# Ledger of designs, part 109: peptides against a protein of PDB entry 8HF1

Target 1, 320 residues: chain A of PDB entry 8HF1
Amino acid sequence: NVMLYATKPTEVMVSFPHQEQVLTVTRLISAEIEKFYVSLDLMNIGVQPIRRSKSLQCLRDPSKKSFVKQLFNDFLYQMKEYGIYAASIAIISLIVEFDIKRRQAETLSVKLMHRTALTLCEKIRHLLVQKLQDMTYDDDDDNVNTEEVIMNFSTPKVQRFLMSLKVSFADKDPKDICCLVFVERRYTCKCIYGLLLNYIQSTPELRNVLTPQFMVGRNNISPDFESVLERKWQKSAIQQFRDGNANLMICSSVLEEGIDVQACNHVFILDPVKTFNMYVQSKGRARTTEAKFVLFTADKEREKTIQQIYQYRKAHNDIA

## One batch from the design tools (peptide; made by RFdiffusion4, then SolubleMPNN)

Design b2_p17_5_s3 (from b2_p17_5, 7 letters changed)
Fold by OpenDDE base, seed 1:
Structure b2_p17_5_s3 (fold): chain B 320 residues (1-320), chain A 17 residues (1-17)
Amino acid sequence: as target 1 above (320 residues)
Amino acid sequence: VPVEEVLEDITDEILAK
């Protein structure tokens, strides 16, 4: 039980300027998604059979219009919160998911819906890649994966996070590193993982130092809806992290009670700490006094973040 | 409690390296 350990890691903060990336490409992408939502609302997909799972959790049928909108809304969130480079990786996850759903579609109307969504994702991918290529002399997709392109097309939050990794881990022994990165959303784990792979590969000081993995928290989405592949990947990722074959783990804030992850010497909170449980669970992974617990905050939210952490620390000390 | 006693701001350290 992570709550029982009175862990006293060094709690630190990194601030970043709140910059709205007002790029023409982000406006175009948002407008294309809104046009798609209008078209999606007009699509007759018929009455989808409510798969009554025996559990009272109304499992949102992933074939419904609402799920398609959720994926695009999650993409728009990632583009806003992490930047265009992260969005170029995030869109690939949507492409894969809509292609799977298109193939699994039981009706022509649902198949057409996912095909239309997929076509939009390919258009969005092209717009994003084209924008990343504006900084490269070469038209090859591999040339957009440089440290410079990643930094320039990332939000200030992501820039400060990458700088914090470089400063913290440059030329260190990989065995001395046990790092957790917490993000709010499940889909952000894959996006930040892909970004980190490219950043580490493009950064000589980190290339042989950091080996990232990701774990999407087991949502209480019944194990029946997690692909066997995703479950195998999660088990493998956790095992690699336990064995020291991976030394950086990106995870969503829903670390279920009972994921026995080793004591980490670094915990990065990339997204705002929204709950006391998230604070205690994430901080409880930094079990040593030498461990660092790093919070990222916008300058405008600095005071509010500090007040919230103070209240959480007080509440934690009153229970411990 | 002074804000600085709650969380050390290391932003300048991260930017200086």
Scores: peptide ipSAE 0.460, ipTM 0.879, DockQ to the pose 0.735
Fold by OpenDDE base, seed 4:
Structure b2_p17_5_s3 (fold): chain B 320 residues (1-320), chain A 17 residues (1-17)
Amino acid sequence: as target 1 above (320 residues)
Amino acid sequence: VPVEEVLEDITDEILAK
């Protein structure tokens, strides 16, 4: 029980300016997704034969339209919260998932639905990549994965997070680093993982210092939907982190299931702490006074964040 | 409790490096 440890890590805050990146490309992408939702609602997918082994989610949405909308809504969230660069990585995950679903489609109508979603994802990918290339003044260097491009097309929150990693870990021994990064959503783990791989590769001071992994939360909806590949990846990622072959783990609410991860010297909370349980569980991984627990907050929400953390700390001390 | 005693704001340290 993580609550049994009177953990007193150094709790710190990093503020970032609230910038709504009102880019024309983000508005265009949002409008294309909205048009797609209208077309999706008009699609007659028919009644899919109820296979006895259909997971609870397939029973709730026989058309599978809600799942398609969920993926695009998660993409729109990532584009808003993490920026265009993160969105260019997030869209690849949608492409892979819709291609798998298209191949697994039992009916022509479902196959067509996933094909239409895939075509939209390819259009979105092109719009994002083109916008990332617009800053490369040299027509010859199509490398959108530079430190400069990553920073310029990331939200202020992500910029401060990347700077915090650079300041905290530049030229350190990889063995002295045990870092957790908490995010709210399952799909954000893969997106931030891909962003960090590219950022670490573009940043000399972090090359061979940080080795990231990600852990995707169990889909509480059905353990049967966790692909055999996702379960293998999760086991491998946890083992690599335990063995010290990875020293940075990106995770969502998975720690609620009692995944035994070693004590870490750094814990980054990239998304807002919404619950007392999340605060206690994430903080409970930083077990020493030398360990850092880093929160990111918008300037406009700074006071609210501090009051919330004060209340959580008080409540934690009353139970400990 | 002063707001600063709850959480140290290290933003300037992160921006200076």
Scores: peptide ipSAE 0.458, ipTM 0.881, DockQ to the pose 0.727
Fold by OpenDDE base, seed 5:
Structure b2_p17_5_s3 (fold): chain B 320 residues (1-320), chain A 17 residues (1-17)
Amino acid sequence: as target 1 above (320 residues)
Amino acid sequence: VPVEEVLEDITDEILAK
C-alpha cells in the first residue's frame, strides 16, 4: 500500500521553453501520414474475423486499420513531444510491428495494407536519418548517435531531462543510484530507452554509471495484448533492476498496479502528472533518505503545474 | 505554504553545469 508511508522526498521542478519545433521534415512526415490515412480508408481489407475473446480486445482492435492509425498517431505524438532523434528510434518499433503483422496476415489485402504501412515507415526513417546526418560531415550512420546530435534533435523537454541526468549522476558510483523515469505512453518507454542507451554511450561521465532498463506498466489491458516475449522481457528487466544489474528503470505512468520495485532515490516524471493516483504512486517510490522527485514542465504551464501539485499534496496529506 | 515554495525550481542549476 503506497499510501501508508508518508515519504517526504524533495519535490523539485525543471522548466523548459515551449518551442514549436517547426522543422520542414516534421511537416513533410505529418503530410505523408495524412495522405496515407486517406489511402488506408479507401483500402478494402474485407470482413475481419471477430475474435470473440470476452476481453477488452474487442474494444481496442475493432479494425486492423484502427491499429495502424493508432501506431502512426503514437509516432506523431513522440516526434512532437520528444523530437526527431527520438522519432528515428520510435519508427523502428513501427517497422518491426508492421513486419510481424505482414507475416501474420491471413489475407492478401491485409498483407498489402501492412506492406504499404511498412513502406511509409521506411520512407519516414530515411527522412529522419537524412536530417540527423545534415549535422555530420561523414555519411556514416554511427555518427548520428553523438551527444551533440541527440541534444540538437531533441525537444527542450528531452534536453532538460538529459542535462538533469548528467548533473545528477555524472561520475557517481552506480550502486548509489536507484532511478525511476515515468512516461505517459507505453511506446515512449522503448523510445526513451533507446535514446538513453545512445546518450549514455556518447557521454563518458555516464558510461558505466547508468544502466537503463524499461518496463511497460501492466494496464488492465488483458494479458492477451502482451506478447509472451514482452512479459518475459518485463520480468527480466524488473529482476535486473531488483538485483542492481540495472539502476535506471523507465516506466509507463499507466500504473493501475503499483510497480513492485524497491525504494528509489530518484524519480523523474518526464511527462505531465495528469492524475492524483499518478502523483501518489510515483512519489511513493521516492523512499530513500534524500530522495528526489523531479517534475518537468513547460514555462507556460509552470504556474498551473505548481497549483496542481499543491492540490495533490494537500489531498495526499488529508488521506495519510 | 506559499504556492511558490511548493516546488523548488532547479532549472538554473541544471543549465549552469
Scores: peptide ipSAE 0.456, ipTM 0.878, DockQ to the pose 0.832
Fold by OpenDDE base, seed 3:
Structure b2_p17_5_s3 (fold): chain B 320 residues (1-320), chain A 17 residues (1-17)
Amino acid sequence: as target 1 above (320 residues)
Amino acid sequence: VPVEEVLEDITDEILAK
């Protein structure tokens, strides 16, 4: 009985400076979204069926207005946490979603609401792209996808993440790489995927080395048409990663118990580890002999992060 | 256990390359 002692991954930390970079453009965008919320609250969209959530707090807002506010709040979070470059990619996903909802609108009032949201997204996109172009001599949209523009308009967290990828994987054989990147939010997976595609394409040392893919967790929500397309995409993305056609996978939720992904040699945790389950399940994917488990933390949260990881290790060793 | 023995900080290694 060769007890294959699963080698414990090497757990490391990368720190980044906490910069509250309040750019003028981010203030303008936030103010335009706040003005839009005031206008949205005044819109009469008729009586919407109240989805009874099991939590007794009746969200008084029509489910359609709440969904619009959720998408803009998730966008504001991505702009703050990942930077202006990531926000320029994230806003495209909002444009696509609001155009779908506008076309599917059953009433003129709901159609107008989604049209107004879409018009705001196009204004935000223009403000973001214009700010990215301020560093380029050429007004061509394609010139904003350089390594320099991506780095300069990314948060310190994203800068350290991209540097860590370059240091870890420059000029390596693609077959020797099995990398997972964990993020907190579903919409962040697609945003960071788009950022990585542009960064890898602009970085010669990574262009033929890293092939990214993304997987969103299964929403336990209604099996609508979106859920069928998402399920097909998830199956295709997992299969590409198993076949070695993709060697970097971005995940929002810890892969549900039973997604057999191969033993990975690198696991990056881009967002803070908030739960013991997230720690155990993400770390449990780093199974090769030289596997690395990399945490990103703000300098101000360094001590708190180390204490939290110590408690999670202790709890994990007491169960094992 | 000293806090420093829990997680190795590799920030300087990432910045030096």
Scores: peptide ipSAE 0.464, ipTM 0.880, DockQ to the pose 0.772

Design b2_p17_5_s4 (from b2_p17_5, 7 letters changed)
Fold by OpenDDE base, seed 3:
Structure b2_p17_5_s4 (fold): chain B 320 residues (1-320), chain A 17 residues (1-17)
Amino acid sequence: as target 1 above (320 residues)
Amino acid sequence: VSAEDVLEDITDEILAK
């Protein structure tokens, strides 16, 4: 019985300054979204017939307005946590979602609601792109995807993350890299993927080294709401990572028990570890002898992060 | 238990490269 001593990964921390980037453009965007919420609350979208449950309670479908507000709240979170450059990518995902919802609208009132949301997203996109162009001499949209623009319009957390990738992986063999990046939110996963594609393409030392993919965790919500396309895409992304065609995987949730992901040599936790389960499952993916488990923390939260990891490590050793 | 015994801070190593 060779007890395969599961080599515990080296746990390390990277600190970043807590800078509230209070830019005029971020204040303007927040104010435009707040004005839109006031207008949205006044919109009469009608009573949608709920399916045949017995109680005739005409619940106004608060779900459609709530979903619109959720997408804009997730966008505001991404702009605050990751910066203006990440926000310029995140807004494109909202544009796509609201255009789909506008086309699928069963009523004129719902179609108009999604059209108004789409018009706001297009205005926000223009404000963000214009702000990114203020550092470029040329008005071409392609010039906003430079390493310099990405770094300057990213939060200190994202800057330290990108620097950590460059230091860890510059000029390495792609076959020797198996990297996981954990983020908290589903929409953040896609946003950070788009940011990494542009950063890797603009960084010569990483261009032929890192091939990113992303995986959205299975919503434990009814499998009926996952589009067949999303499930096919997730399976394809996992397969590319298993085959070594991708060597960096961004995950919005801890990969469910039973996704056989290869032993990774790097695990980055970009967002705060909020639960013991997240700590154990993410750390449990760093299985090589030289595996690193990297945490990002604000300087103000450094002591709290250390104390939380100490408690989680103790609890994990008491169960093992 | 020192803070260093819990988590090594590698911030300076990342900033120096």
Scores: peptide ipSAE 0.469, ipTM 0.894, DockQ to the pose 0.731
Fold by OpenDDE base, seed 4:
Structure b2_p17_5_s4 (fold): chain B 320 residues (1-320), chain A 17 residues (1-17)
Amino acid sequence: as target 1 above (320 residues)
Amino acid sequence: VSAEDVLEDITDEILAK
């Protein structure tokens, strides 16, 4: 019955212009990934020996091709939703994953598949970094991690999110901050974490104020793909947030699995609220006095967002 | 119930700082 005494957080909205950033680089990257999918479909990987992974889902993709496509589709989503700066960080996660899988490959054909995917990721990384450098007029400042570069190469949603953090937390005591940031996808947690580290480091008013962490969702695909390192990292990140060594936590659907996180004074919903359960669970973490629950919406979806939140609030009040 | 009674739009406050 923890819902009954929750001080209702102040629910606020931040709107952003829906700009389809049609950059030539994003079109080139998308076209290279589509060409890679055609080549991937032609690859004969053979029947992998059925490792006794008891996970029924590992049995569904004997070629591991669907997993490779999933990672690139998640990357394309991040590039579209968060911008090319976020994409330059997201691609590093793919590079790491494909290099691990290349080393763990049981067959030469699987090793070659992951090597080809890795080569594409390095090409994409180069294209993204070049585009980030094209705005630095000074040939000598190879530093693509400035506040200006981050803002200019982020989507309007991410720009408004970063501005909201700056306005909310500039020059505050770190102890007075307990912030959650909700995102839809597991890989977005890592991407936004990397973006926030660079943004906080480039923004003097947030230096030593915000210390971000992220929670990596359980791999729904297989517990066997949760590296011992990822599980150790997840436990450490949660503990750091409980101990107050981190004051901003980026999380996805992991909170649905009963991870007990402390009461927060700020909850940011960076991605659309798709379910009533997500609304109740995320809002239910904003429990402190004067807690804020911040939603981000495109201008075109503003009315629909308001109507959806009204329906969720009504349904929540009918159950409470 | 006005749209503002459901969700306060703070966009202008964020843009002004």
Scores: peptide ipSAE 0.464, ipTM 0.895, DockQ to the pose 0.726
Fold by OpenDDE base, seed 1:
Structure b2_p17_5_s4 (fold): chain B 320 residues (1-320), chain A 17 residues (1-17)
Amino acid sequence: as target 1 above (320 residues)
Amino acid sequence: VSAEDVLEDITDEILAK
């Protein structure tokens, strides 16, 4: 039980400026998604047959339209919180998911809905990649994966996170590194993982130092084929991290209490700590005084973050 | 309790490297 150990890692904060400027491309993408929502609301996809095994999911999204909207809303969140570069990675996940859903469609109307969503994702991907290429002389998609492009098209939060990794781990022995990165949302794990792979590959000081993995929280709900592959991948990723074959793990704050991850020397909290449980569980992974627990906060939220951490620390000390 | 007693701000250290 992670709660039972009064762990006293060194708690530190990294501040970042609030991003005020919305790029024209992000406005265009948002407008295209909103137009798509209007079109989606007008689509008659009929009543979907409720399969007994999917009863709980079907109760949440009987029309399958809310799921489509959720994925695009999740994408819009990624683009806003992590930037255009992260969005270019995130959109690939939507493309894959909508293609799977298109193939699995039981009706022509549902197939068309997912096809229309997929076409929009391809358009969004093109707009994002084109914007990333504005800084590259070469038209090749691989040339957008440079340290410079990643940094310039990331939010200040992500920039400070990447800088923190470079400062913390440049030219270190990979065996001495055990790093956790906590994010709020499961889809952010894949997005930040893809970003980190490209960043590490493009950063000589990190290329042979950091080996990232990601962990998506166990979806308790659906044994769908995707969930089996995800579960196999998660088991492999956890094992690689335990064996030291991976030394950086990106995980959602929905760490089920049962993920036995070793004590880490670095814990990065990329997204705001919203709950006492998240604070205790994430901090409880940094068990030594030499371990760093790093919080990222916007400058405008600095005082609020400090006050919240103070309250959580107090509450933790009162229970311990 | 000062803000620094709660959380050390290492932003400048990260920016300087």
Scores: peptide ipSAE 0.466, ipTM 0.894, DockQ to the pose 0.740
Fold by OpenDDE base, seed 2:
Structure b2_p17_5_s4 (fold): chain B 320 residues (1-320), chain A 17 residues (1-17)
Amino acid sequence: as target 1 above (320 residues)
Amino acid sequence: VSAEDVLEDITDEILAK
């Protein structure tokens, strides 16, 4: 059993204060999305043209509105969990998605629905960028990507994560770094990737040290709905990480999906460990000598996290 | 088993650098 000879990683915890970001801008954005949902429910997107069986048509129209709501709900989650800076990156992904869906729309009513969603995303983007600019003396968009702005407009969890990266990797040789970052949601991978690109570029000690990539899990939806582009990008990102052209990989539950990644010296768990399998699989990637397994927990959840990890470790030792 | 025996809290080390 090849796992029996793996060096056990050092398991550590980083605590952060539980701050609900009570910003006026986040409340305004949430209220605008709620108003949009009311409008979306009233939209008649019509009967889709009969290219497939009548039974699949009645399921498709709810699925299009449901998908729009899912994207905004995932955005609201990212804004809450990672902060308004991360939200400014996340909203761009929604803009791109809704523009693609708008262009691919088979009907004027579906095109209008995606256009309305896109208009809301542009309004949200403007509100976020204006709030990021409140700390910049210059009205130039380029000044919102400083270490200071990123840190100030990130949640305490993300702040501690970025500090942990800086402390762990400042001025190190890129070849000596093999880092995994686990997040719960697939959309968070891209959001944290964009945040890390800007943070690394703004942090001299991490410039040319960290090269991030991200992997999104395969949708449990049939492989027929994954874009050929997404599959090509995932393969390229994995290959760059295997070849050492990237040394930090952001992953969701990708390990459960059978994606083989190399042995790493650092594993960061940015979101709560919800399952025993996630604990075993993520920890099982920290296989080098002196490998670190880093958990992030809110202070209020510290005791619960410790108890949960104790139970998982016990269960793992009973199976091994 | 102390909490520290399960997971070392390195928060202070990260904040000090």
Scores: peptide ipSAE 0.469, ipTM 0.895, DockQ to the pose 0.713

